# Peptides against a protein of PDB entry 6B9H: the designs that were tried, part 29

Target 1, 151 residues: chain A of PDB entry 6B9H
Amino acid sequence: AELCESLLTWIQTFNVDAPCQTVEDLTNGVVMAQVLQKIDPAYFDENWLNRIKTEVGDNWRLKISNLKKILKGILDYNHEILGQQINDFTLPDVNLIGEHSDAAELGRMLQLILGCAVNCEQKQEYIQAIMMMEESVQHVVMTAIQELMSK

## One batch from the design tools (peptide; aimed at target 1 Q124 M131 I145)

Design b2_p21_7_s4 (made by RFdiffusion4, then SolubleMPNN; from b2_p21_7, 10 letters changed)
Fold by OpenDDE base, seed 4:
Structure b2_p21_7_s4 (fold): chain B 151 residues (1-151), chain A 21 residues (1-21)
Amino acid sequence: as target 1 above (151 residues)
Amino acid sequence: SSMAQRRKETQEFFQQLLAQA
């Protein structure tokens, strides 16, 4: 999916410790958790990160467990910190991500993380970083942001 | 061209987004 491909490229700019080269690399949620910690380490602190299991392997049940925690964290962050600036009427299906590596649903998950970045305290830095990416990626990111912030 | 127009719209979007940040 175009959304997933572009947002994967965006995720890679965070240079997290976990492998983040493929869709499969993201299905266990570890990369996403590390990215969220970079976005707001005060909220997604070490205590929060420690709830995400790092040795998941191919266990889709553990993947889903991690993804559910991450999704909850994102939604809580939106409500508690961002002031509900992200539309969550269309939530990603974490079951499809964990069990089937569904790229479309993963893209939607990454879209929520994008929402955190462009609304957080360091939003200016993240926006400027996006503006330095390939135009095709920027375009997809733009549409993703528009969808999140639409009323 | 449509490609040039897309680039323009994208850049304008993020400039506006920065202005609101």
Scores: peptide ipSAE 0.704, ipTM 0.946, DockQ to the pose 0.921
OpenDDE base, seeds 1, 2, 3, 5: peptide ipSAE 0.702, 0.702, 0.702, 0.703; ipTM 0.945, 0.945, 0.946, 0.945

Design b2_p21_8 (made by RFdiffusion4)
Pose (drawn by RFdiffusion4):
Structure b2_p21_8 (pose): chain A 151 residues (1-151), chain P 21 residues (1-21)
Amino acid sequence: as target 1 above (151 residues)
Amino acid sequence: EAEEEREETEEFFEELLEESE
């Protein structure tokens, strides 16, 4: 905890098309997919993004379907591009995100996305950007990075 | 305590950025 909201501030720095003001705004997977495209458009391309349904509303089943696709993409990226540098022993429970808007599980998904950003080809720029954020957010991001980079 | 936390966080990100080179 104290992970989800700090990482929400970080997500907001991407200024993606979908709304990203609340925890609920993240539960359908669209913001997360758009952020992944910004992190690595060569991998999370348009063909990949097309698989993420927009206009989900309160349909938690579709939220889960989207989130499973997002998590599948992150895990594949970790394996195929990042050489397993992101710790994936504990997967976020996407069913709880969809069924209960569980912020803690959402924080874990956002931590995996942060892991993608700090290990991608543009990791220097993403780290430099974090260094301009509020200190409280940087501290939480530091803790999240330590966890996700450890073996 | 707040000074130590700030310094540790700053040093972490300096080191992380250096390792990212």

Design b2_p21_8_s1 (made by RFdiffusion4, then SolubleMPNN; from b2_p21_8, 11 letters changed)
Fold by OpenDDE base, seed 4:
Structure b2_p21_8_s1 (fold): chain B 151 residues (1-151), chain A 21 residues (1-21)
Amino acid sequence: as target 1 above (151 residues)
Amino acid sequence: SMAERRKKTREFFKKLLEEAK
């Protein structure tokens, strides 16, 4: 999916420790968790990150477990820190991500993370970074942001 | 057109950035 591909490119700009080259690399949630910690390390602190299992392999049950925790973290962050600025009417199906590496659902998950970045305390820096990306990626990101901000 | 899309995208982020300052 175009959304997933563009947001994968965006995720790669964070230069996290976990492999993040493919859609499959993101399905265990480890990259996403590390990205969230970079976005707001005070909220997504070490205690939170330590709840995410790192040695997941191909175990889809463990993937789903991680993804559920991450989704919960994002939603809680939105309510507690961002003031409910993210439209959560359409949540990603983490089961499809974990079991089938569903790119469309993964895209929606990454979109929520994008929402965290462009609304967090360092939002200016993240926006500026996005503006340095390829125009095609920026366009998809723009659409994703617009969807998040709409009610 | 591609030019129109590029302009729209640039203007969107310029505005978003301004609001973020």
Scores: peptide ipSAE 0.735, ipTM 0.960, DockQ to the pose 0.975
OpenDDE base, seeds 1, 2, 3, 5: peptide ipSAE 0.734, 0.732, 0.733, 0.732; ipTM 0.960, 0.959, 0.959, 0.959

Design b2_p21_8_s2 (made by RFdiffusion4, then SolubleMPNN; from b2_p21_8, 8 letters changed)
Fold by OpenDDE base, seed 1:
Structure b2_p21_8_s2 (fold): chain B 151 residues (1-151), chain A 21 residues (1-21)
Amino acid sequence: as target 1 above (151 residues)
Amino acid sequence: SMEEKRKETREFFEKLLEEAK
């Protein structure tokens, strides 16, 4: 999916410790958790990050467990910190991500993380960083933001 | 056109950035 591929490219700009080259690399949630910590380390602190298991391998049950925690974290962050600025009417299916590496659903999850970045305290820096990306990627990211901000 | 898409994207983020300040 174009959305997933573009947002994967965006995720790669965070330069997290975990491998983040492929869709499969993101399915265990470790990269996403590390990205969220960069976005807001006060909220997604070390205690929160430690709840995400890092040694998951191909265990889809562990992947889903991590993804559920991450999704909950995003939703709680949106409610408690962002004041429900993003649209979460259609939530990603974390079962499809964890069990089948579904790119479309992964794209939806990454889109929620994008919503956190463009609404957080450092939103200006993240917007500027997006503006430095490849034009084709920027266009897809724009569409993704528009979907989040429209209610 | 590609030029129109480029303009649309640039203007979108410029506006978004301004609102973020």
Scores: peptide ipSAE 0.709, ipTM 0.952, DockQ to the pose 0.955
OpenDDE base, seeds 2, 3, 4, 5: peptide ipSAE 0.708, 0.706, 0.708, 0.708; ipTM 0.951, 0.951, 0.951, 0.951

Design b2_p21_8_s3 (made by RFdiffusion4, then SolubleMPNN; from b2_p21_8, 11 letters changed)
Fold by OpenDDE base, seed 1:
Structure b2_p21_8_s3 (fold): chain B 151 residues (1-151), chain A 21 residues (1-21)
Amino acid sequence: as target 1 above (151 residues)
Amino acid sequence: SMEEKRKQTRQFFQELLQQSQ
């Protein structure tokens, strides 16, 4: 799960309030929601963020509920704001993420968030931030972006 | 090689950055 590990490292650069040290920390969607708000706070506003349950624990049903909302938000953002610039042909299985902490599927979800960052209004700043990361991580992120932009 | 990977990575992001401006 090299993709997931590299994108986890990338997610950590956002310095969100929620814990984001492990794959398990991301399975409830709270970190991802906070990252999306940083990417575009006008779209992923406080009203949107308030729909994500923060006190989830290990309840896989609540995790999946959050993840479904986040995935919908990403897809709607891609359609309404980005003009369908990212490839969503193969969507992550949020059930596997929420119920089994599947790193491969989580990697796919984080890849969609990466697509939002490199296509948003502040895309230049996010690209520059990626260029400051560890070289091995940059290479994986490059591959992930190429996969998204090549439909 | 590792050197080739670094070169293509730098080139990719430089071009991506240029396109973002």
Scores: peptide ipSAE 0.684, ipTM 0.944, DockQ to the pose 0.952
OpenDDE base, seeds 2, 3, 4, 5: peptide ipSAE 0.682, 0.679, 0.679, 0.682; ipTM 0.944, 0.943, 0.943, 0.944

Design b2_p21_8_s4 (made by RFdiffusion4, then SolubleMPNN; from b2_p21_8, 10 letters changed)
Fold by OpenDDE base, seed 1:
Structure b2_p21_8_s4 (fold): chain B 151 residues (1-151), chain A 21 residues (1-21)
Amino acid sequence: as target 1 above (151 residues)
Amino acid sequence: SMEELRRQTQQFFEELLQQSQ
Protein backbone atom coordinates (compact mmCIF):
# COMPACT_ATOMS: atom_id res chain seq x y z
CA ALA B 1 0.00 0.00 0.00
CA GLU B 2 1.23 3.48 -0.90
CA LEU B 3 0.29 4.83 2.53
CA CYS B 4 2.32 2.21 4.34
CA GLU B 5 5.35 2.63 2.06
CA SER B 6 5.44 6.39 2.45
CA LEU B 7 4.92 6.29 6.20
CA LEU B 8 7.60 3.63 6.51
CA THR B 9 9.96 6.10 4.84
CA TRP B 10 8.82 8.74 7.31
CA ILE B 11 9.33 6.40 10.27
CA GLN B 12 12.89 5.76 9.08
CA THR B 13 13.75 9.44 9.61
CA PHE B 14 13.49 8.91 13.38
CA ASN B 15 16.63 6.74 13.35
CA VAL B 16 15.47 4.47 16.15
CA ASP B 17 17.58 1.61 17.44
CA ALA B 18 15.32 -1.18 16.20
CA PRO B 19 15.49 -2.35 12.56
CA CYS B 20 12.99 -0.47 10.40
CA GLN B 21 13.74 -1.30 6.77
CA THR B 22 10.71 -3.43 5.89
CA VAL B 23 7.03 -3.76 6.69
CA GLU B 24 7.86 -6.94 8.58
CA ASP B 25 10.27 -5.00 10.80
CA LEU B 26 7.37 -2.88 12.06
CA THR B 27 4.91 -5.68 12.81
CA ASN B 28 6.20 -6.36 16.34
CA GLY B 29 5.59 -2.75 17.38
CA VAL B 30 9.09 -2.12 18.76
CA VAL B 31 9.95 0.54 16.17
CA MET B 32 6.60 2.22 16.67
CA ALA B 33 7.07 2.30 20.43
CA GLN B 34 10.53 3.84 20.08
CA VAL B 35 9.17 6.44 17.67
CA LEU B 36 6.40 7.37 20.09
CA GLN B 37 8.96 7.83 22.85
CA LYS B 38 10.84 10.27 20.63
CA ILE B 39 7.62 12.15 19.89
CA ASP B 40 6.77 12.63 23.58
CA PRO B 41 9.25 11.12 26.05
CA ALA B 42 7.38 12.56 29.03
CA TYR B 43 4.25 10.59 28.17
CA PHE B 44 5.75 7.58 26.44
CA ASP B 45 8.43 7.32 29.09
CA GLU B 46 10.80 4.50 29.92
CA ASN B 47 8.22 2.81 32.11
CA TRP B 48 5.78 2.76 29.21
CA LEU B 49 8.40 1.56 26.73
CA ASN B 50 9.46 -1.25 29.06
CA ARG B 51 5.98 -2.76 28.71
CA ILE B 52 6.74 -3.48 25.04
CA LYS B 53 8.53 -6.79 24.60
CA THR B 54 11.58 -6.45 22.36
CA GLU B 55 12.42 -10.10 21.75
CA VAL B 56 9.35 -11.17 19.81
CA GLY B 57 10.66 -13.04 16.78
CA ASP B 58 7.90 -14.56 14.67
CA ASN B 59 5.49 -14.99 17.57
CA TRP B 60 2.33 -13.36 16.26
CA ARG B 61 0.68 -13.50 19.68
CA LEU B 62 3.46 -11.40 21.17
CA LYS B 63 3.29 -9.03 18.21
CA ILE B 64 -0.43 -8.52 18.72
CA SER B 65 0.10 -7.99 22.46
CA ASN B 66 2.64 -5.24 21.74
CA LEU B 67 0.46 -3.67 19.06
CA LYS B 68 -2.55 -3.56 21.37
CA LYS B 69 -0.50 -1.72 23.99
CA ILE B 70 0.78 0.73 21.40
CA LEU B 71 -2.69 1.40 20.01
CA LYS B 72 -4.00 1.98 23.52
CA GLY B 73 -1.11 4.34 24.19
CA ILE B 74 -1.87 6.34 21.05
CA LEU B 75 -5.56 6.58 21.88
CA ASP B 76 -4.87 7.58 25.48
CA TYR B 77 -2.33 10.15 24.31
CA ASN B 78 -4.87 11.59 21.90
CA HIS B 79 -7.46 11.87 24.66
CA GLU B 80 -5.28 13.00 27.56
CA ILE B 81 -2.65 15.17 25.86
CA LEU B 82 -3.77 16.12 22.34
CA GLY B 83 -7.39 16.82 23.24
CA GLN B 84 -8.80 14.38 20.67
CA GLN B 85 -7.55 16.28 17.63
CA ILE B 86 -7.20 13.19 15.43
CA ASN B 87 -9.89 10.95 13.96
CA ASP B 88 -9.73 7.47 15.44
CA PHE B 89 -13.16 6.23 14.42
CA THR B 90 -11.59 3.67 12.09
CA LEU B 91 -8.93 1.87 14.08
CA PRO B 92 -6.29 -0.42 12.59
CA ASP B 93 -6.79 -4.15 12.98
CA VAL B 94 -3.74 -5.11 15.01
CA ASN B 95 -4.55 -8.80 14.58
CA LEU B 96 -4.03 -8.50 10.82
CA ILE B 97 -0.78 -6.62 11.39
CA GLY B 98 0.65 -9.10 13.87
CA GLU B 99 -0.57 -12.28 12.25
CA HIS B 100 -0.39 -11.43 8.54
CA SER B 101 1.83 -8.33 8.26
CA ASP B 102 -1.09 -6.54 6.60
CA ALA B 103 0.39 -3.43 5.00
CA ALA B 104 -2.91 -1.57 4.76
CA GLU B 105 -3.65 -1.95 8.46
CA LEU B 106 -0.05 -1.14 9.33
CA GLY B 107 -0.43 2.03 7.29
CA ARG B 108 -3.40 3.00 9.44
CA MET B 109 -1.36 2.46 12.59
CA LEU B 110 1.50 4.59 11.28
CA GLN B 111 -1.04 7.23 10.30
CA LEU B 112 -2.13 7.48 13.93
CA ILE B 113 1.51 7.97 14.93
CA LEU B 114 1.75 10.68 12.29
CA GLY B 115 -1.20 12.32 14.00
CA CYS B 116 0.71 12.32 17.27
CA ALA B 117 3.76 13.91 15.66
CA VAL B 118 1.93 16.76 13.93
CA ASN B 119 -0.03 17.60 17.09
CA CYS B 120 2.63 17.17 19.79
CA GLU B 121 4.72 19.87 21.48
CA GLN B 122 7.39 19.54 18.79
CA LYS B 123 4.86 19.66 15.94
CA GLN B 124 6.73 22.42 14.08
CA GLU B 125 9.91 20.34 14.07
CA TYR B 126 8.15 17.31 12.62
CA ILE B 127 6.25 19.32 10.01
CA GLN B 128 9.46 20.97 8.85
CA ALA B 129 11.17 17.59 8.65
CA ILE B 130 8.35 16.26 6.46
CA MET B 131 8.75 19.25 4.16
CA MET B 132 12.33 18.15 3.48
CA MET B 133 11.35 14.64 2.37
CA GLU B 134 10.87 13.37 -1.18
CA GLU B 135 7.99 15.16 -2.89
CA SER B 136 6.04 11.98 -3.60
CA VAL B 137 6.25 11.02 0.07
CA GLN B 138 5.15 14.50 1.13
CA HIS B 139 2.03 14.19 -0.98
CA VAL B 140 1.01 10.91 0.62
CA VAL B 141 1.74 12.29 4.09
CA MET B 142 -0.36 15.35 3.30
CA THR B 143 -3.30 13.14 2.35
CA ALA B 144 -2.84 11.11 5.52
CA ILE B 145 -2.87 14.24 7.70
CA GLN B 146 -5.96 15.55 5.92
CA GLU B 147 -7.79 12.31 6.69
CA LEU B 148 -6.82 12.53 10.37
CA MET B 149 -7.78 16.17 10.83
CA SER B 150 -11.13 15.90 9.05
CA LYS B 151 -13.84 14.78 11.45
CA SER A 1 0.08 18.42 -13.41
CA MET A 2 3.07 17.47 -11.31
CA GLU A 3 3.92 21.14 -10.91
CA GLU A 4 0.47 21.90 -9.56
CA LEU A 5 0.66 18.92 -7.21
CA ARG A 6 3.97 20.16 -5.83
CA ARG A 7 2.51 23.63 -5.35
CA GLN A 8 -0.52 22.28 -3.51
CA THR A 9 1.63 20.13 -1.24
CA GLN A 10 3.97 23.00 -0.43
CA GLN A 11 1.05 25.30 0.32
CA PHE A 12 -0.56 22.70 2.59
CA PHE A 13 2.46 22.31 4.83
CA GLU A 14 3.18 26.04 4.93
CA GLU A 15 -0.36 26.65 6.15
CA LEU A 16 -0.06 23.77 8.60
CA LEU A 17 3.13 25.33 9.99
CA GLN A 18 1.40 28.66 10.39
CA GLN A 19 -1.45 27.03 12.29
CA SER A 20 1.00 25.14 14.52
CA GLN A 21 2.31 28.33 16.15
Scores: peptide ipSAE 0.672, ipTM 0.939, DockQ to the pose 0.924
OpenDDE base, seeds 2, 3, 4, 5: peptide ipSAE 0.670, 0.665, 0.666, 0.669; ipTM 0.939, 0.938, 0.938, 0.939

## One batch from the design tools (peptide; aimed at target 1 H139 I145)

Design b2_p22_1 (made by RFdiffusion4)
Pose (drawn by RFdiffusion4):
Structure b2_p22_1 (pose): chain A 151 residues (1-151), chain P 22 residues (1-22)
Amino acid sequence: as target 1 above (151 residues)
Amino acid sequence: SEEETEELLDEFFEHVHEMTEE
């Protein structure tokens, strides 16, 4: 905890098209998919994004379907591009995110996305940008990075 | 790429520790 909201502030720095003001705004997977495209458009391309349904509303089943696709993409990226540098022993429970808007599980998903950003080809720029954020957010990001980079 | 990532993160962790000490 104290992970989800700090990482929400970090997500907000991407200024993606979908709304990203609340925890609920993240539960359908669209903001997360758009952020991944910004992190690595060569991998999370348009063909990949097209698989994420928009206009999900309160349909938690579709939220889960979207989130499974996002998590599948993150794990594949970790394996195929990042050489397994992101710790994926504990997967976020996307069913709890969809069924209960579980912020803790959402925080774990956002930590995986942070992991993608700090290990991608543009990791220098993403780290430099974090260094301009509020100290409280930087400290939580530091803890999250320590966890996700450890073996 | 791994070594570069470690160096960048070390600099970031030092930066956060200096802010905490101040």

Design b2_p22_1_s1 (made by RFdiffusion4, then SolubleMPNN; from b2_p22_1, 11 letters changed)
Fold by OpenDDE base, seed 1:
Structure b2_p22_1_s1 (fold): chain B 151 residues (1-151), chain A 22 residues (1-22)
Amino acid sequence: as target 1 above (151 residues)
Amino acid sequence: SKKETEELIAEFEAHVEKKKAE
């Protein structure tokens, strides 16, 4: 999916430790968790990150478990820190992500993380980084932000 | 374009500000 591919490129700008080259690399949630920690390390602290299993391999049940924790973390962050600015946005189906590597649903989950970045304390830094992205990718990312603000 | 991106960012920031005011 175009959304997923562009947001994957955006995720890669965080330069996390976990592999993040393909859609499959994101399905275990480890990259997403590390990105969230970079966005707000005080909230997504080491104790939170340690709840995410890092060696799940191809175990789709463990992938889904991680993804559910991450989704909950995003929703709690929206409620407790961001003031519920994107709380009513459509939730991704993490079962399809974990079991089938569904790119469309993964795109929606990455869009929620995008929402965290553009609303967090360092939002100006992330917005400026998006403005410096390649134009075709930037267009998709900005469209995704526009969709978030329309909900 | 860069100008279109800046306009979109401004619209988003205005929306965020409106939500915080509620």
Scores: peptide ipSAE 0.051, ipTM 0.643, DockQ to the pose 0.054
OpenDDE base, seeds 2, 3, 4, 5: peptide ipSAE 0.051, 0.027, 0.027, 0.029; ipTM 0.634, 0.595, 0.605, 0.603

Design b2_p22_1_s2 (made by RFdiffusion4, then SolubleMPNN; from b2_p22_1, 14 letters changed)
Fold by OpenDDE base, seed 2:
Structure b2_p22_1_s2 (fold): chain B 151 residues (1-151), chain A 22 residues (1-22)
Amino acid sequence: as target 1 above (151 residues)
Amino acid sequence: SSAETKELIEKFKKYVEEKKKK
């Protein structure tokens, strides 16, 4: 999906330790967790990160378990820290992400992470970083942000 | 704040629009 592809590119700008070159790389949630930690290390601290299993391989059940934890973390962060500035809409189906590497659902997941970035303490810096990205990516990311904020 | 975020989004939109015109 176009959303997923653009947001994958965006995710890559975080330069996390975990591999993040493909959609498949994101399906275990490790990259997402590391990105969230970069966004707000006080909330997504080491204790939180340690709840995400890193050695899951192709075990889709473990992937789903991780993704559920991450989704919960995102939603809790939105509620507790961001004050629900992100409008609620259809949540990503983490089962499809974990079991089938569903790009559309992964895109929705990454969109939620994008929401965290553009509403966090360093929101200005993240927006500026997006402004420096390729125009095609900017367009998709901006649209994704608008969707999050205008529901 | 929500207002701050909206302002940032507006600036971003304007930036993108201007960039496309150049």
Scores: peptide ipSAE 0.044, ipTM 0.615, DockQ to the pose 0.796
OpenDDE base, seeds 1, 3, 4, 5: peptide ipSAE 0.044, 0.043, 0.042, 0.031; ipTM 0.611, 0.611, 0.612, 0.605

Design b2_p22_1_s3 (made by RFdiffusion4, then SolubleMPNN; from b2_p22_1, 13 letters changed)
Fold by OpenDDE base, seed 2:
Structure b2_p22_1_s3 (fold): chain B 151 residues (1-151), chain A 22 residues (1-22)
Amino acid sequence: as target 1 above (151 residues)
Amino acid sequence: SLKETQELIAQFEQHVKEKQAA
């Protein structure tokens, strides 16, 4: 999916330790968790990160478990820290992500993370970074932001 | 297009500014 591919490119700018070259690389949630920690290390601290299993291999059940934790973390962050600035919309189906590597649903998950970045304390830095991205990717990312923030 | 993207950026920045002011 276009959204997923563009957001994957965006995710890669974080230079996390976990591999993040493909959609499949993101399905276990480890990259997402590491990105969230970079966005707000005080909230997504080591204790939170340690709840995410890193050695899941191809075990889709473990992937789903991780993804559920991450989704909960994102939603809690939006509620507790961001003050519900992200619009309510259909949540990603983490089962489809974990079991089938569904790119569309993964895109939705990454979009939520994007929402965290552009609403966090360092939002301006992330916005500036997005503004420096390749134009076609930038357009998709900005459109995704507008979708999140539109009333 | 670049223009379209810039317009989205401007709209987003305005939105963020309004939220910060509230």
Scores: peptide ipSAE 0.070, ipTM 0.659, DockQ to the pose 0.057
OpenDDE base, seeds 1, 3, 4, 5: peptide ipSAE 0.040, 0.041, 0.036, 0.041; ipTM 0.621, 0.628, 0.616, 0.627

Design b2_p22_1_s4 (made by RFdiffusion4, then SolubleMPNN; from b2_p22_1, 13 letters changed)
Fold by OpenDDE base, seed 4:
Structure b2_p22_1_s4 (fold): chain B 151 residues (1-151), chain A 22 residues (1-22)
Amino acid sequence: as target 1 above (151 residues)
Amino acid sequence: SKEETDKLIAEFERWVEERKRR
């Protein structure tokens, strides 16, 4: 999906330790967890990150378990820290992500992470980083942000 | 805040449009 591919490109700008070159690389949630820690290390601290299993392999059950924890973290972060500024019109189906590497659902998950970035304490820096991306990617990311903020 | 985020989004949109005109 175009959303997933553009947001994958955006995720790659975080330069996390885990491999993040393909959709499959993101399905275990490790990259997403590391990105969230970069966004807000006080909230997504080491104790939170340690709840995410890093050696998952192809075990889709473990992937789903990680993804559920990450989704919960994102939702809690939006409620507790961001004041529910992001519209959760459509939640990602983490089962489809973990079991089938569903790019569309993964895109929705990454969109929620994007929402965290553009509303966090360092929001201006993340917005400016997006402003420096390739135009086609910018368009998708900007549209995704607009969708999140529309009320 | 939401208002600050909206301002950043507007700035981003202006930036994109300006780049298209170049």
Scores: peptide ipSAE 0.096, ipTM 0.693, DockQ to the pose 0.712
OpenDDE base, seeds 1, 2, 3, 5: peptide ipSAE 0.085, 0.079, 0.078, 0.088; ipTM 0.677, 0.663, 0.631, 0.683

Design b2_p22_2 (made by RFdiffusion4)
Pose (drawn by RFdiffusion4):
Structure b2_p22_2 (pose): chain A 151 residues (1-151), chain P 22 residues (1-22)
Amino acid sequence: as target 1 above (151 residues)
Amino acid sequence: THEETEQREETEEFFEELLEEA
């Protein structure tokens, strides 16, 4: 905890097309997919993004379907591109995110996305950008990075 | 105040080191 909201502020720095003002705005997976495309457009390309349904509304089943695709993409990216540098022992429970808007599980998903950003080809720029954020957010990001990089 | 200064310094050092490694 104190992970979800700090990482929401970090997500907001991407300025993706979908709304990203609230925890609920993240529960359908569209903001997360758009952020991943910004992190690595060569991997999270248009063909990949097309699999994420937009205009989900309150359909929690579709939210879960989208979130499973996103998590599948993150895990594949970790394996195929990042050499397993992101710790994936505890997977976020995407069913709880869709069924209960569970912010803690959402925080874990956002932590995996942060992991992608700090290990991608543009990791220098993403780290430099974090260093310009509020100190309270930087501290939470620091803790999240320590966890996700440890073995 | 002492604990806040220490936390800030540790966070800054972490991100300097992380950037050097990156």

Design b2_p22_2_s1 (made by RFdiffusion4, then SolubleMPNN; from b2_p22_2, 8 letters changed)
Fold by OpenDDE base, seed 1:
Structure b2_p22_2_s1 (fold): chain B 151 residues (1-151), chain A 22 residues (1-22)
Amino acid sequence: as target 1 above (151 residues)
Amino acid sequence: SEEEEEKRKETREFFEELLQKA
């Protein structure tokens, strides 16, 4: 999936502690949680992050559990902080991500995180960072943002 | 190509406008 591939590249720019080289690396939600904490550490604070299990292994049930928490966090952040700026009518299927490493659904999840970044307090910094990425990635990110903000 | 250049221009302008609104 082009969306997932481009957003994986974008996610890698955050330089989180967890491995984030492959789609599989993202399926347990740990990378995504760490990225969200970087986006807004006041909201996605240490207490929130501590609810995400880091030692998941190949347990798809634990992956799904983490992903559900992350998705909830994103949605709550959107409503409570961002003022419902993200179009969430097509939510990612976290079951497919956790159980099957579905790249398309993972792309949708990362797209929601992108929405958080470009609407958060530090949105200017994240937008500028995107503008420094490869042109092909920028184009995909643009379309992803447009989908989120077009209600 | 012209199409590639137009795509590049469109993308650049999108983010520039997004920054102005930020």
Scores: peptide ipSAE 0.672, ipTM 0.936, DockQ to the pose 0.945
OpenDDE base, seeds 2, 3, 4, 5: peptide ipSAE 0.672, 0.670, 0.671, 0.671; ipTM 0.937, 0.936, 0.937, 0.937

Design b2_p22_2_s2 (made by RFdiffusion4, then SolubleMPNN; from b2_p22_2, 10 letters changed)
Fold by OpenDDE base, seed 1:
Structure b2_p22_2_s2 (fold): chain B 151 residues (1-151), chain A 22 residues (1-22)
Amino acid sequence: as target 1 above (151 residues)
Amino acid sequence: MEEEERKRKETREFFQQLLQEA
């Protein structure tokens, strides 16, 4: 999916420790968790990050467990910190991500993370970073942001 | 192409506005 591919490129700009070159690399949630910690380390602190299992392998049950924790974290962050600015009516299916590496659903998850970045305290820095990406990627990201902000 | 230019302009203006609100 175009959304997933563009947001994967965006995720790669965070330069996290975990491998993040393919869709499959993201399905265990480790990259996503590390990205969220960079977005707001006070909220997504080390204690929160430690709840995410890092050695998951191909265990789709553990992947889903991680993804559920991450999704909960995003939703809680949106409610408690961001003031419910992002649209959470269409949630990603973490089962499809964990068990089938569904790119479309993964794209939706990354879109929620994008919502965190463009609404957090350091939103200006993340917006500026997006403006430095390829124009085609920027366009997709714009559309994704617009969808998130529309109620 | 004109269509590509339109999209590029729209995208640039969107993020500029977003920065203005940040």
Scores: peptide ipSAE 0.678, ipTM 0.937, DockQ to the pose 0.940
OpenDDE base, seeds 2, 3, 4, 5: peptide ipSAE 0.677, 0.675, 0.675, 0.677; ipTM 0.936, 0.936, 0.935, 0.936

Design b2_p22_2_s3 (made by RFdiffusion4, then SolubleMPNN; from b2_p22_2, 8 letters changed)
Fold by OpenDDE base, seed 4:
Structure b2_p22_2_s3 (fold): chain B 151 residues (1-151), chain A 22 residues (1-22)
Amino acid sequence: as target 1 above (151 residues)
Amino acid sequence: MEEEERRREETRRFFEELLEKA
């Protein structure tokens, strides 16, 4: 999916420790958790990150467990910190991500993380970083942001 | 060419405006 591929490219700009080269690399949630910690380390702190299992392998049940925690964290962050600036009416199906590496649903999850980045305290820095990416990626990211912020 | 140019311009303007509101 175009959304997933573009947001994967965006995720790679964070230079997290976990492998993040493929869609499959993102399905266990570890990369996403590390990205969220970079976005707001005060909220997504060490205690929060420690709840995410890092040695998951191909265990789709553990993947889903991680993804559920991450999704909850994102939603709580939006409500408690961002003041509901993003639209979460269409939530990703974490079961499809964990079991089948569904790119469309993964794209929706990454889109929510994008919403965190462009609304957090360091939003200007993240927006500027996006503006340095390839135009085709920027266009997809723009569309994703517009969808999140539309009411 | 025209469509590509418009798309690039719209994208650029979007993020510039987003920065202004930030």
Scores: peptide ipSAE 0.689, ipTM 0.939, DockQ to the pose 0.947
OpenDDE base, seeds 1, 2, 3, 5: peptide ipSAE 0.689, 0.687, 0.689, 0.687; ipTM 0.939, 0.939, 0.939, 0.939

Design b2_p22_2_s4 (made by RFdiffusion4, then SolubleMPNN; from b2_p22_2, 12 letters changed)
Fold by OpenDDE base, seed 4:
Structure b2_p22_2_s4 (fold): chain B 151 residues (1-151), chain A 22 residues (1-22)
Amino acid sequence: as target 1 above (151 residues)
Amino acid sequence: MEEEQRKKQETRKFFQELLAKA
């Protein structure tokens, strides 16, 4: 999926500690959790991050567990901090992400994280960073943001 | 070329406007 690939490229700009080169690298949620902590470390603090199991390997059940926690965190963040500015009527299927590395559903998850970044306190910095990316990636990101904020 | 440039301009404009509202 083009969305997933472009947002994977975007995720890589965060330079998190966890490996983040492939779609599968993201399926355990560790990268996503670390990215969220960078976006808002006060909300996604160390206590929150510690709830995400590391060294999951290929255990899809643990992946799904992590992804559910992350999705909940994103939704709570949107409601509690961002003021429900993200259209989340279509939630990613974390089961498909964890068990099958579904790129389309992963793209939806990353899209929600994108929503966090472009609406957080440091939204300006993240928007500027996006504008420095390849044009093809920027265009996909634009579309993703438009979808998130569409009414 | 024209289509690609149009997309590029559209994208640039979008993020510029987004920044302006940030």
Scores: peptide ipSAE 0.686, ipTM 0.939, DockQ to the pose 0.907
OpenDDE base, seeds 1, 2, 3, 5: peptide ipSAE 0.686, 0.686, 0.684, 0.685; ipTM 0.940, 0.939, 0.939, 0.939

Design b2_p22_3 (made by RFdiffusion4)
Pose (drawn by RFdiffusion4):
Structure b2_p22_3 (pose): chain A 151 residues (1-151), chain P 22 residues (1-22)
Amino acid sequence: as target 1 above (151 residues)
Amino acid sequence: NENAILDQFLEEQQESLEELEE
């Protein structure tokens, strides 16, 4: 905890098309998919993004379907591009995100996305950008990075 | 060092947190 909201502020720095003001705005997976495309458009390309349904509303089943595709993409990216540098022992429970808007599980998903950003080809720029954020957010990001980079 | 900026960021944040605790 204290992970979800700090990482929400970090997500907001991407200024993606979909709304990203609340925890609920993240539960359908669209913001997360758009952020991943910004992190690595060569991997999270248009063909990949097309698989994420927009206009989900309150349909938690579709939220889960989207989130499973996002998590599948992150895990594949970790394996195929990042050499397993992101710790994936504990997977976020995307069913709880969809069924209960569970912010803690959402924080874990956002941590994996942060992991992608700090290990991608543009990791220097993403880290420099974090260093300009509020200190409270930087401290939480520090803790999240320590966890996700450890073995 | 491929992670030099990340090491710097982690070190600076740890030092800042220790100063706040004091």

Design b2_p22_3_s1 (made by RFdiffusion4, then SolubleMPNN; from b2_p22_3, 16 letters changed)
Fold by OpenDDE base, seed 4:
Structure b2_p22_3_s1 (fold): chain B 151 residues (1-151), chain A 22 residues (1-22)
Amino acid sequence: as target 1 above (151 residues)
Amino acid sequence: DPNALLEEFLERMERARAAKLA
């Protein structure tokens, strides 16, 4: 999916420790968790990160477990920190991500993370970084932001 | 204000896109 492809490129700009070169690399949630920690290390702290299993392999059940925790973290962050500035949005199906590496659903998950970045304390810096992205990727990211913020 | 910042961002991007196409 175009959304997933572009947001994968965006995720790669965070330079996290976990491998993040392919869609499959994202399905266990480890990259997502590390990105969220970079976005807000006070909220997504070490205690939170330690709840994400790192040695998952191809175990789709463990992937789904991680993804559920991450999704919950994002939703809680939106409510507790971001003040629900992101509109009600179709939630990603983490079962499809974990079991089938569904790119469309993964894109939705990454879009929620994008929402965290563009609304966090360092929002200006993240927006500036987006402005420096390649045109086609930038367009998709911008559209994704519009969808999150439109009323 | 995040909304204002994002609006400015999107407007700037749209202007840049339009300029590139012109």
Scores: peptide ipSAE 0.087, ipTM 0.691, DockQ to the pose 0.473
OpenDDE base, seeds 1, 2, 3, 5: peptide ipSAE 0.049, 0.054, 0.073, 0.036; ipTM 0.670, 0.677, 0.683, 0.632; seed 3 fails the geometry check

